# Peptides against a protein of PDB entry 7AE7, part 56

Target 1, 321 residues: chain A of PDB entry 7AE7
Amino acid sequence: KVYKDLREFLEVLEQEGQLIRVKEEVNPEPDIAAAGRAAANLGKNQPAVFFEKIKGYKYSVVTNVHGSWQNHALMLGLDKNTSTKDQFYELNRRWDKFPVPPNVVKREAAPCKENVIDKDINLFEILPLYRINEQDGGFYISKASVVTADPEYPDDFNKLNVGTYRIQVKDRDRVGIQALAMHDIAVQLEKAEAENKPLPIAITIGNNPLVTFMASTPVGYNQNEYEFVGALQDGVPMDIVKSDLYDHLYVPAGSEVVLEGHIIPRVRTVEGPFGEFPGSYSGARLQCEVKIDRITHRTNPIFENLYLGIPWTEIDYLMAL

## One batch from the design tools (peptide; aimed at target 1 P28 F139 G272)

Design b2_p22_3_s2 (made by RFdiffusion4, then SolubleMPNN; from b2_p22_3, 14 letters changed)
Fold by OpenDDE base, seed 5:
Structure b2_p22_3_s2 (fold): chain B 321 residues (1-321), chain A 22 residues (1-22)
Amino acid sequence: as target 1 above (321 residues)
Amino acid sequence: SEFEKLLEERRKKLEEELKSLE
């Protein structure tokens, strides 16, 4: 089984008993986090949790999508009861198929292009934002696949980077992003800032689960994450589409939300704190700032966000492979 | 774009390799 988008995966999770649907209206805080913790306490069969109605917001949230070995098996299109050993074996077998180049689809064929917001941008109207941890310094987007390119080689597909970074919402149309020196995005940003130029960026939310997995998996600077997604789909290409603002950036065709913008050169603002691990907070730091210039989204977009409750956390499963 | 041309070339190469395995 190959998934075109998050929605196809959520359907399979629900069919396999690996998704809990919360139909009652919840408060963003503390109910989302509380329900996530309750789901985590169900033991090894930790389901995804889908919140249909959130007070004060129009759209839904899903958490803990990658939060179990069963969900991980299903992500690979395997039986949910496939052993961890066999999952690793299959992952390694498929890894050798790299590169599997993606299909570039037309704009009209890309679900992420169903709606456009290019004026009066307000992230709170599109994303049901909440504090993941009680002591967080703000609202975080913690499971986005961030697309950037090398500004010196914008047409080099091998240097197109899709990564996961800590993103704090700073304003209606601004986010802080943690670009550490070890991240590929930091190399690209350094080149842009050397010339005092903005770095183009697309922050994609709610993707094919293998895109999210690969965005969280370190690869070489000259290796494209989309070509690994195709490999992990056992040779089936994924679908990508050109961004609206930039000719050299491509996003997953099935993304629920795409935030297009730029990193402001040589600007640093306060970001944090954030509870990355239970009982551990990364302190406030000066981080990069992104201006959001355009949003595209599916109708009734689903906000996929990371669950950071009691160990094992969702990040542990994403990083285990 | 040069990008799309590169992808098309890689796709063709992959298709040829897959056919050789059948």
Scores: peptide ipSAE 0.199, ipTM 0.771, DockQ to the pose 0.011
OpenDDE base, seeds 1, 2, 3, 4: peptide ipSAE 0.006, 0.000, 0.041, 0.006; ipTM 0.359, 0.335, 0.605, 0.356; seeds 1, 4 fail the geometry check

Design b2_p22_3_s3 (made by RFdiffusion4, then SolubleMPNN; from b2_p22_3, 12 letters changed)
Fold by OpenDDE base, seed 4:
Structure b2_p22_3_s3 (fold): chain B 321 residues (1-321), chain A 22 residues (1-22)
Amino acid sequence: as target 1 above (321 residues)
Amino acid sequence: SEFEKEIEERLKKLEEEIKSLE
């Protein structure tokens, strides 16, 4: 089984008993985090939690999508009861198929392009934002696949980076991004800032689960994460589409929400604290700031966000494979 | 919270249902 988007994966999770649907209206805080904790407290079979109605918001939230070995098995198109050993074997077997180049689809064929917001941008109207942890310094987008390119080699597809970074919402159209020196985005940003130029960026939310997985998996600077997604799909190419603002940035065709913008050169603002581990918060740091210039989204977009709880957390499963 | 307990109960019920199908 190959998934075109998050929705196809959520359907399979629900069919396999690995998703709980909350149909009643919930409060963004503390109910989403509480339900995530409750799901994480389930022993071996931690389901995704899908919230259909969130007080004060129009759209839905899903959390804990990668929160179990069963969900990882299903992500790979395997039986949900596939052992961790067999999952690892299959992952390694498929890894050797790299590279599998993606299909570039036309704009009209990409679900992420169904709706466009290019003025009066307000992230709170599109994303049901909440504090993931009670002591978080703000609202975080913690499970986005962030697309950037090398500003010196913008047309080199091998240098196109898809990574997962901590993103704090700063304003209606501004986010902070944690670009650590070990991240490929930091190399690209350094090059842009040397010329005092903005770095083009696309922040993609609610993706094919293998895109999210690969965005969280370190690869070489000259290796494209989309080509690994195709490998992990057992040789089936994934679908990507050109971003609206930038010819050299490609996003997953099935993304629920795409935030297109730029990292403002040589600007640093306070980001954090964030609960990276239960009971431990990373301190506030000066981090990069992104201006959001355009949003594209599917009709009734689903906000996929990370659950961070007691180990084993969703992030532990994402990093363990 | 009361809501957290309700979700835990629903999750436990779902787990039992899944186990019954195995």
Scores: peptide ipSAE 0.096, ipTM 0.704, DockQ to the pose 0.020
OpenDDE base, seeds 1, 2, 3, 5: peptide ipSAE 0.051, 0.060, 0.092, 0.071; ipTM 0.660, 0.672, 0.698, 0.678; seed 2 fails the geometry check

Design b2_p22_3_s4 (made by RFdiffusion4, then SolubleMPNN; from b2_p22_3, 14 letters changed)
Fold by OpenDDE base, seed 3:
Structure b2_p22_3_s4 (fold): chain B 321 residues (1-321), chain A 22 residues (1-22)
Amino acid sequence: as target 1 above (321 residues)
Amino acid sequence: SEAAKEIEERLKKLEEELKSLE
C-alpha cells in the first residue's frame, strides 16, 4: 500500500483500529496535550488521536500519527502486526532502491493548492495552535517538513533539503525556526546570509507519512529526501508540485498546509522555552525568524502536530527505525 | 478537564481491546 497524502494514511489507521476520533469539542488547552499523554501511556499499541472540533478554531488536529510500531508498519504498507525486525529489514531493502525520482504534477492537480492566502496572513486562522507542553513559551509547529535549497545551486534538485525543525509561532505571519549548525538548512542559510539575502523557505504541514519520516532522517547534503520517499514506497514515485513563490522549491502535492516565505537574513529573535523532554525545557535561545508571505492549503486542512509529553514519543519511533 | 478524562478512559478501553487481540 502506498499513500498519496496524510488523509489516505489516516483512513487506513482508522480502519486498522490505530486512530481514535474525538468528535466532541475540546479545549485546545489542556485537552489536546492531555489526550496525547493518555495515548502515549497506552503501551505498545498507541493510536493516532484525531480532534475534529477545537474550541475557537475552524479546523482539526491530529497527533501521534507515527506513535507506534503498528503505525510504522502501516506506513510501510505492511501488516500492522509486522515485527520491528521485519519492518527494519523491509525498510533497508527499499532503501537500496534510491534514487526514485518524484513526479512533478501541475498546480491544478495538487491538493495543497486548493486555497490560497496571499494577504492579511494569519496563522491562527489556518492552524489550531496550542501549547504542546504546559510551560512552553508559545505555540509550536513540531512536525513540519521544511523545504529549502542551496542558494548557490538553486536548480540542483539533489541539494533540495526537506527537514524537520522546531518552529515557534511568533506572530500572525512570523515563525522562529531552530536551524542548528549540523542541519543542512544551516549550511544553506549561511550561504544566503553571507550575501545578506533572504533564504526562500516552504514549511509543509500534514504530509504523506513517509515524507515526514524522511524529513526526520538524516541524509547526505547532495541527496533529495523525495527520492528516498519513492524508494520507501517500493519504487513508486511520490508527487511534488512547484511552490507558488519560488521556481526552485518543490513541496509535496498532498500537503494539508504550505507556508511559503523567507528566513530574514542576519535577524535573530528569542525562541523558547520548549518542553523537548518530559519535565525538561530547553532554554530560550536566539533563533532565525521566518516571514510568511503566502499560504496554500487543502479545504478543511488537518493540522498534524507532534506529541512530546511522555517517554516513547513519536520522535522516538521515528529515530528507532 | 472532564473532556480530558473521557478521552483517557476511551483510550484505556481501546488499549484493552487491542491487548485482547494480541
Scores: peptide ipSAE 0.160, ipTM 0.747, DockQ to the pose 0.020
OpenDDE base, seeds 1, 2, 4, 5: peptide ipSAE 0.029, 0.086, 0.065, 0.124; ipTM 0.538, 0.689, 0.678, 0.729

Design b2_p22_4 (made by RFdiffusion4)
Pose (drawn by RFdiffusion4):
Structure b2_p22_4 (pose): chain A 313 residues (1-149, 158-321), chain P 22 residues (1-22)
Amino acid sequence: KVYKDLREFLEVLEQEGQLIRVKEEVNPEPDIAAAGRAAANLGKNQPAVFFEKIKGYKYSVVTNVHGSWQNHALMLGLDKNTSTKDQFYELNRRWDKFPVPPNVVKREAAPCKENVIDKDINLFEILPLYRINEQDGGFYISKASVVTANKLNVGTYRIQVKDRDRVGIQALAMHDIAVQLEKAEAENKPLPIAITIGNNPLVTFMASTPVGYNQNEYEFVGALQDGVPMDIVKSDLYDHLYVPAGSEVVLEGHIIPRVRTVEGPFGEFPGSYSGARLQCEVKIDRITHRTNPIFENLYLGIPWTEIDYLMAL
Amino acid sequence: SFEESYQRNKELLKEAEEKFYE
């Protein structure tokens, strides 16, 4: 099976006993992060946890989506009990199907274009943002696929919420931004960027894939789907930016020129906090989102947590 | 409302900035 969006994958997870629904209202902190750690602590058949009600927020959160070998196998469309080795072999075989060009769809057909917010941008009205770890510098979007511009790149970068319509980003960790970053800051011009949240599991998996192999990213997702191309759609504001047609939330924006502010600290996969450093800020110019969006976020702590599964094979 | 979370996030950002410039 191939998933057009996060919601089909969550449906499969729930049918397979790999998704737990929390119906009672929970507080943003520390409840969501504590549940994410506990789900990771179950050790075997760790499920995704779906929070339907978060105090003070309108929408729902899902966590630990990738955080088990059962979830990982179901992401690949295999039986949930497929051994780790056999998943490795299936990934090794599909790796060679690269490239599989994506299908570009019209705006009216992309679920991520159902709702538009073009003014008075407020991330908190859409995403139930919360603190992941006690010493984090702020509320974080820890599982976004970021699109920048065959020269189109998708990657995962931790994003700290600074204001209702502003976030932080480590721009010098996106090694295609940094030739356009010099030109843009030298000429005081903005650099367009797209942040996608709530994606097909293979899109997130591709976004965590090593940069050393300069692939075409979306064409790699079609390979992981064993030859089935993925659907992408042009962003509203920037014609050279394409986002997954099924994303729950799309934040279209730009990197603010000549602005460096304190970002962090935040957790890193080796199990420790990073330090606070001066980083770039991204202004959100537009939000498009599916009706009743789902905030797919990720807990990070002492290994093994969901990030280890996203990096392993 | 979520406004509490927003104010809480602003407080955390302020604390992280103060600690950075110590």

Design b2_p22_4_s1 (made by RFdiffusion4, then SolubleMPNN; from b2_p22_4, 11 letters changed)
Fold by OpenDDE base, seed 1:
Structure b2_p22_4_s1 (fold): chain B 321 residues (1-321), chain A 22 residues (1-22)
Amino acid sequence: as target 1 above (321 residues)
Amino acid sequence: SYEEVEKANKERLAAAEAAFYA
């Protein structure tokens, strides 16, 4: 089975008994994190947790989407009881299908384009933001697939990067992003900053689960993550759409929310701390700052965010195979 | 190999558990 978007995957998780739906209104803190920890304590078959109603917010949150071997098997369109060994061999078999070029769909065919916000941008109106860990220095978007390109080769689709980065909300239309030197985004940012130019960026939230998986998987600088998604879909191309602001950036057609903007050149602001791993906080550091210039989103967007807490976390499963 | 991946995953889990319960 192939999934076009997060919603198709969540439907399968629910059908397979791998999703808990919380229908009652919850407080963003501490209830989301507490329920995630409670789900992790259910043992080996950790479900996703879907919160329909968040106090003070309009939209829903889902966590722990990749948070079990069963969810990982279902992501690959396999039986939920497929062994980790069989999942490994199937993943490797599909990996050899690279490259599988994506389908570029029209704007009108892309669910992520259903709604547009281009003025008075307020991230808190779109995303039910909360502290993932009690001692976090702010609200984090921890499971976004971030799209950037090489500013020297913007038309080279093979240099389009889709990665997962730590993102702290800084203001209504500002986020901090951790671009480490080992990440492709840091190479691209260095080129932009050398010329004192903004780096175009699209931060995509709530994707096809294989997009999220590939965004967490290091690939070569001249390899496109979307072409691996098609490979992992057993040769079925994924659907992408051109960003609204940038001709050279493509986003998943089914994204729940797309934050389009730019990394401000040569600006660094304090970001953190963040409880990136259980029992450990990464300290506050100077990080890049993104201005959000446009939001596109699905009607009733789902905020997919990372479960962090009792091991294994979603990060552990995303890096497991 | 799968055996290498399985070993790495067991080691990662053990490290994460040790850090969480420390």
Scores: peptide ipSAE 0.484, ipTM 0.923, DockQ to the pose 0.020
OpenDDE base, seeds 2, 3, 4, 5: peptide ipSAE 0.457, 0.472, 0.442, 0.453; ipTM 0.912, 0.916, 0.908, 0.911

Design b2_p22_4_s2 (made by RFdiffusion4, then SolubleMPNN; from b2_p22_4, 12 letters changed)
Fold by OpenDDE base, seed 2:
Structure b2_p22_4_s2 (fold): chain B 321 residues (1-321), chain A 22 residues (1-22)
Amino acid sequence: as target 1 above (321 residues)
Amino acid sequence: SAEEVEKENQRRLAEAEAAFYA
């Protein structure tokens, strides 16, 4: 089975008993994190947790989407009881199908384009933001697929990067992003900053689970993550759409929310503290500053965010591959 | 200037570090 978007995957997770719905209104803090921890305590078969109602917010949250081997098997369109060994075998088999070029769909065919916000941007109106850890210095978007291009070769589709980064909300229309030297985004940012130019960026939230997976999987600088998504879909192309602000950026057609903007050249702001692991906090760090210039989103967008908890984090499953 | 931006970046970091360890 291939999924066009997060919603199709969540439907399958629910059908397979790998999603818990919390229908009662919850407080963003501490209830989301507490419920996530409770779900993690259910054993090895950790479900996704879908919060339908968040106090003070309009929209829903889902966590722990990739938080088990069962969810990972389902992501690959396999039986949920597929062994880890067989999942790896299938992953490797499909990996060899690279490249599978994506389909570029028209704007009117892309669910992520259903709604537009281009003025008076307020991230808190679109995303039910919360602190995962009590000591977090801010609200984080921890499961976004961030799209950037090479500013020297913006039309080279092979250099289009889709990555996962720590993103802290700084203001209504500003986020901080950590671009480490090991990330392809850092190479692209360095080129832009050398010329004191903004780097175009699209921060996509709530994607096809294979997009999120590939965004968390290092690939070559001249390899497009979307072409791997098609490979991992066993040769079925994924659907992408051109960003609204930039002709050279493409986003998943099914994204729940797309934050389009730019990295401000050379400016660094402080991130943190952040709880990277249960009981572990990072010190203050400098991060890049992103201004959000436009938002597109699906009607009633789902905020997919990372689960961080004991005994296992969702990161453990994303990095185990 | 690039130098002024970097000085301001370092100032922000130093202030945050001081606050974090306080």
Scores: peptide ipSAE 0.297, ipTM 0.854, DockQ to the pose 0.071
OpenDDE base, seeds 1, 3, 4, 5: peptide ipSAE 0.232, 0.162, 0.266, 0.274; ipTM 0.823, 0.791, 0.839, 0.843

Design b2_p22_4_s3 (made by RFdiffusion4, then SolubleMPNN; from b2_p22_4, 13 letters changed)
Fold by OpenDDE base, seed 3:
Order: structure tokens, then C-alpha cells, then sequence
Structure b2_p22_4_s3 (fold): chain B 321 residues (1-321), chain A 22 residues (1-22)
């Protein structure tokens, strides 16, 4: 089984008993986090939690999409009861299929292009934002696949980076991003900032689960995460589409929300604190700021966000493979 | 509401900034 988007994966999770659907209206805080913790306490089989209605917001949230070995098996299109050993074997077997180049689809064929916001941008109208942890310094987008390129080699597809970074919502059209020196985005940003130029960026939310997995998996600077997604799809190319603002940036065709903009050169503002793990907070730091210049989104976009509850976090599974 | 969320977010950011520079 290959998934075109988050929605196809959520359908399979639900069919396999790996998704809890909350149909009643919930409060963003504390209900989302509380329900996530409750789901985590159901034992070894940790379902995703889908919130259909969130008080004060128009759209839905899903959490804990990658939050179990069963979900990882299903992500690979395997039986949900596939052992971790067999999952690892299959992952490695497919990894050797790299590179599998993506299919570039036309704009009109990309679900992420169904709606456009190019003025009066307000992230709070598109994303049902909430504090993941009580002590967080604000709202976070914690499970985005962030697309950037080498500004010196913008047309080199092998240098296109898809990574996962901590993103704090700063304003209606501004986010803080944690670009650590060890990340490929930091290399690209350094090149842009050396010339006092913005770094083009696309922050993609609610993707094909293998995109999210690969965005969380370190690869070489000259290796494209989309080509690994195709490998992990057992040789089936994933669908990507050109961003609206930038000819050199490609986003997953099925993304629920795409935030297109730029990292503001040589600007650093306070970001954090953030509870990356239960009972552990990364302190506030001076971080980069992104200006959001355009949003594209699917109709009724699903906000996929990371579960960071106890006894485990979703990131534990994303990093364990 | 989205507006209330925005206001709450700004208040938390301001608190974090104050704490960072303290």
C-alpha cells in the first residue's frame, strides 16, 4: 500500500483500529493534549487521535499519526502486526532502492493548491493552534516538513532539503524556526545570510506519512528526501508540485497546508521555551524568523501536529528507525 | 476563537522575551 497523502493514511489507520475519532467539540487546551495522553495509556497499540471539531477553530487536528510500531508498519504498507525486526528489514531493503525520483505534477492536479491565501495572512484562521505543553512559550507547529534549497545551486534537486524543525508561531504571518548548525537548512541559510538575502522556504503540514518520516531522518546534503520516499514506497514515485512563489522549491502535492515565505536574513528573535519531551523543556533562544507570504491549502485542511505526551512521544518512533 | 488564540500567543511570547532578557 502506498499513500498519496495524509488522508489516505488516516483512512487506513481508522480501518485498522489505529485511529480514534473524537466527534464532539473539544477545547484546544487542555483537551487535545489530554486525549493524546489518554490514547497513549491504552497500551502498546497507540492510535492516532483525530479531533473533528475544535472550539473556536474551523478545522480539525490529528495527533500521534506515527505514534506506534503498528502505525509504522501501516506506513510501510505492511500488516500492522509486522514485527519491528521485519519492519526494519523491509525498511532497509527499500532504502537500497534510492534514488526513486518523484513525479512532478501540474498545479491543477495538486490537492494542496485547492485554496490560496496571498493577502491578510492569518495562521490562526488556517491552523487550530494550541499549546502542546503547558509551559510552552506559545503555539508550535511541530510536525512540518520544511523545504529549502541551496541558494548557490537552486536548480540542483539533490540539494533540495526536506527537514523537520521546531516552529513557533510568532504572529499571523510570522513563525520562528530552529535552524541548528548541524541541519542542512543552516548551511543554506548561512549562504543566504552571507549576501544578506532571504532564504526561500516552504513549510508543509499534513503530508504523506513517509514524507514526514524522511523529513525526520538525516540524509546527506546531496540526497533528496523525496527520492527516499519513493524508495520507501517500494519504488513508487511520490507526487510533488512546484511551489507558487519559487520555481526551485517543490512541495508534496497532497500537503494539507503549505506556508510559503522566506527566512528573514540576519534577524534573530526569542523563540521558546518548548517541551520537546515530557518534563524536559528546551529553553528560549534567539532563532530565525520566517515571513509567510502565501498559503495554499486543501479544503478543510487537517492540522497534523506532534504528540509529546507520556509515557512516550511520537518523536521516539520517528527517531527509532 | 482565533483572535483569542492570537492574543494568548502574544502574551506568552512577551513573557518568554521578558524572561530571556532578565
Amino acid sequence: as target 1 above (321 residues)
Amino acid sequence: SAEEAEKANQARIAEAEKAFYA
Scores: peptide ipSAE 0.614, ipTM 0.954, DockQ to the pose 0.906
OpenDDE base, seeds 1, 2, 4, 5: peptide ipSAE 0.596, 0.601, 0.605, 0.606; ipTM 0.951, 0.952, 0.952, 0.953

Design b2_p22_4_s4 (made by RFdiffusion4, then SolubleMPNN; from b2_p22_4, 14 letters changed)
Fold by OpenDDE base, seed 3:
Structure b2_p22_4_s4 (fold): chain B 321 residues (1-321), chain A 22 residues (1-22)
Amino acid sequence: as target 1 above (321 residues)
Amino acid sequence: SYKKVEEENKKRIAEAEAAFYA
């Protein structure tokens, strides 16, 4: 099975007993984290947790989408009881199908374009933000697929990068982003900053689960993550659409929310602290800052965010393959 | 209301910034 978007995947997770739906109104803190921990304590078959109603917010949250081997098997369109060994074998078999070029769809055909916000941008209106850890310095978007390109080769689709980065919400229309030197985004940013130019960026939230998986999987600088998504879909191309602000940036057609903007050149602001692991906080650091210039989103967008818990994090499952 | 959360976040960011430069 191939999924066009997060919603199709969540439907399958629910059908397979791998999603818990919380229908009562919850407090964003501490209830989201507490429910996530409770779900994690159910053993190896950790379900996703979908919160329909969050106090003070309009929209829903889903966590722990990739938080189990069962969910990972389902992501690959396999039986939920497929062994880790067989999942790994199938992943590697499909990996060899690279490249599978994506389909570029028209704007009108892309669900991520259903709604547009181009003025008075407020992330708090669109995303039910909460602290993942009680001592976090703020709210994080921890499961976004971030799209950037090489500013010297903007039309080279092979250099289009889709990555996962730590993102802190700084204001209504600003986020901090951790662009480490080892990441492809850092190479692209360095080129932009050398000319004192903004780096165009699209931060995409609530994607096809294979997009999220590939955004968390290191690939070569001249390899496009979308072409691997097609490979992991066993040769079925994924659907992408041009961003509204940039002709050279393509986003998943089915994204729940797309934050379009730019990394501000040569600006660094305080980001953190963040509890990356239980009992360990990464201190505050000077990080890049993104200005959000446009939002597109599906009607009733689902905020997919990372679950961090003891003893395993959702990242452990995303990186374990 | 998300407005209250926004205000609380702004305060936390300011506190983190102050702590970083202290």
Scores: peptide ipSAE 0.507, ipTM 0.932, DockQ to the pose 0.827
OpenDDE base, seeds 1, 2, 4, 5: peptide ipSAE 0.342, 0.454, 0.477, 0.427; ipTM 0.833, 0.916, 0.923, 0.912

Design b2_p22_5 (made by RFdiffusion4)
Pose (drawn by RFdiffusion4):
Structure b2_p22_5 (pose): chain A 313 residues (1-149, 158-321), chain P 22 residues (1-22)
Amino acid sequence: KVYKDLREFLEVLEQEGQLIRVKEEVNPEPDIAAAGRAAANLGKNQPAVFFEKIKGYKYSVVTNVHGSWQNHALMLGLDKNTSTKDQFYELNRRWDKFPVPPNVVKREAAPCKENVIDKDINLFEILPLYRINEQDGGFYISKASVVTANKLNVGTYRIQVKDRDRVGIQALAMHDIAVQLEKAEAENKPLPIAITIGNNPLVTFMASTPVGYNQNEYEFVGALQDGVPMDIVKSDLYDHLYVPAGSEVVLEGHIIPRVRTVEGPFGEFPGSYSGARLQCEVKIDRITHRTNPIFENLYLGIPWTEIDYLMAL
Amino acid sequence: SLEEQVKEQLEKIKKLREESYI
């Protein structure tokens, strides 16, 4: 099976006993992060946890989506009990199908274009943002796929919420931004960027894939789907930016020139906090989202947690 | 200091979040 969006994958997870629904209202902190740690602590057949009600918010949160070998196998379309070695072999075989060019779809056909917010941008009205770890510098978007511009790149970068319409980003960790970043800051011009949240599990998996192999990213997702191309759609504001047609939330914006502010600290996969450093800020110019969006976020702590599964094979 | 700024940024974002509640 191939998943067109996060919602089909969550449907498969729930049918397979790999998704737990929390129906009672929970507080943003520490409840969501505590549940994420507990789900990771179950050790075997760790499920995704779906929070339907978060105090003071309108929409729902899902966590630990990738946080088990059962979830990982279901992401690949295999039986949930497929051994880790056999999943490795299946990934090794599919790796060679690269490249599989993506299908570009019209705006009206992309579920991520159902709702548009073009003014008075407020991330809190869409995403139930919360603190992941006690010493984090802020509320974080820890599982976004970020699109920048064969020269189109998709990657995962931790994003700290700084204001209703502004976030932080480590721009010097995106090693295609940094030739346009010099030109843009030298000329005081903005650099367009897209932040996608709530994606097909293979899109997130591809976004966590090592940068050393300069692939085409979306063309790699078609390879992981064993030859089935993925659907992508052009962003509203920037014609050279394409996002997954099924994303739950799309934040279209730009990197603000000549602005450095304190970002962090935040957790890193070796199990420790990072330090606070001066980093770039991104202004959100537009939000498009699916009706009743789902905030797919990730807990990060002492290994093993979901990030280890996203990096393993 | 960077430590003070970190605390201030967290409290600001908590306040903004609470002002945005439904």

Design b2_p22_5_s1 (made by RFdiffusion4, then SolubleMPNN; from b2_p22_5, 13 letters changed)
Fold by OpenDDE base, seed 5:
Order: structure tokens, then C-alpha cells, then sequence
Structure b2_p22_5_s1 (fold): chain B 321 residues (1-321), chain A 22 residues (1-22)
């Protein structure tokens, strides 16, 4: 099975008994993290947790979407009881299909374009932001697929990067991003900052689960993650759409929320701390800052965010490959 | 200090959340 978006995947998770739906109103803290920990206590079969109602917010949150080998098997369109060995075999078999170029769909056919916000931007009105860990320096977007391009070769689709980065909300229309030297985004940012130019960026939230998986999987600088998504779909192309602000940036057509903006050149602001692992906090550091200039989103957008409770966490499954 | 900047930023984010609350 191939999934067009997060919603089709969540439907399958629910049908397969791999999603818990929390229908009662919860508090952002501590209830989201507490319910995630409670779900993790169900053993090796960790379901996704879907929170329908969050106090003080309009929209829903889903966590732990990639948080088990059963969910990982279903992501590959396999039986949920497929062994880890057979999942790895199938992943490797499909990997050899690279490249599978994506389909570029029209703007009118892309669900991520259903709604537009281009003025009075407030991230808190669109995303049910919460502290993942009690001691976090703020609210994190921890499961976004971030799209950037090489500013020297903006039309080279092979240099289009889709990566996962730690993102802290800083203001209504600003986020901090951790762009480390080992990340492809850092190469692109260095080129932009040398010229004192903004780096165009699209931060995409709530994607086809294989997009999120590939954004968390290191590939070569001249390899496009969307072409690997098509390979992992067993040769079925994924659907992408042009960003609204930038001709050279393409986003998943089915994204729940797309934050379009730019990394502010040569600006660094305090970011962190963040609890990346249970009981471990990365210290606060000066990091890049993104200005959000436009939002597009699906009607009733679902905020997909990372579960970082007791092991095994989603990051353990996303990095285990 | 960096700790003071973190505390200020945290307080600002909490105030922004409360201001956006429905």
C-alpha cells in the first residue's frame, strides 16, 4: 500500500490497532507527554497517539506515528507483523529503485494549499504547541521535513534537500533552527550568508510517513529525498507541489502545514535547552533564526510531533535504519 | 547570562501561548 498523506496512514494505523484516539480534552502539559509514556508501557507494540482536543487550541496533535516496528512495517505497506529482518530486506530491495522522480501537481490539486495565511502570522493559532520535555527552553517542532536548495544552483533538483532539524518556536512568526556543519542545510546556509542573503526555507509538518522517514535518513548532497520516497513506495512517485514564495522549493502536496520563509543571514539567537533523550538535555546555544513569511495548511491541520518519552522513542526507530 | 536569556525566551513563549488561547 502507498499513502498519499499523513491522514491515509493514520487511517491504516487505526484499522490495524496501531493508533490510540484520545477523545477527552487534555492539557498540553503534562497530559500529552504522560499519555505518550502510558502508550509506551503497552510493550513492544507502541501505537500512535492521536489527541483530538487540546485545551486552549483549535487543532489536534498526533505523536508516536513512527514509534514501533509495526508502524514501520505499515509505513512500508507491509503486514504489521513483518519481521525486522524482512522489513530491512524490503527496504534494501526498494532502495535500488532510486531515483523515482516525484509528480509535480498543480497548486489547486495540493491539499497543503487549502488555506493561506500571508499576514498577521501566529504559529500558536495553527499549531497546538506544547513542551515535549518539562525543562525544554520552549515549544519544539521536532518532526518537520525542512526543504532548502543550493543558492548557487537553485534549479538543480538533485541539490534540493529535505531534512529533519530541531526547531524551537521563538515568536508568532519566528523559529530557531539547529543547522549543524554536518547537515546539508549548513552548506547551503554558508553560501547564502557569504553573500549576506536570506536562505529560502519551507518547514513542512504532517507528511506522508515515508517523507518523514527519508528526511531523517542521511543521503548524498546531490541526491533528492523525494526520489528515494518514490523508490520506497516500490516505484510509485510521490506528489509534490511548488512552494508559494519560491519557484525552486517543492513541498509534499499532502502536508498538513507548510511554513514558508527564510533563514535570516548572519543572525544567531539563543536556542534550547532541549531534552533529546530521556534525562539528557542539550545546552542552550546561539542558533539560526527563521522568519516565517507565509503559511499554507490543510483544513483542520494535524500537528505531527515527535514522541520523546521512555525508550523506545520515535527517534530510535527513525535512526535505527 | 545565557540562563537569563533562556528564562526570558521561555517566559515570552508562554505569554504568546496564553495570548493565542481559545
Amino acid sequence: as target 1 above (321 residues)
Amino acid sequence: SIEALVAEQRARQEALREAARI
Scores: peptide ipSAE 0.527, ipTM 0.930, DockQ to the pose 0.841
OpenDDE base, seeds 1, 2, 3, 4: peptide ipSAE 0.499, 0.500, 0.522, 0.507; ipTM 0.924, 0.922, 0.927, 0.925

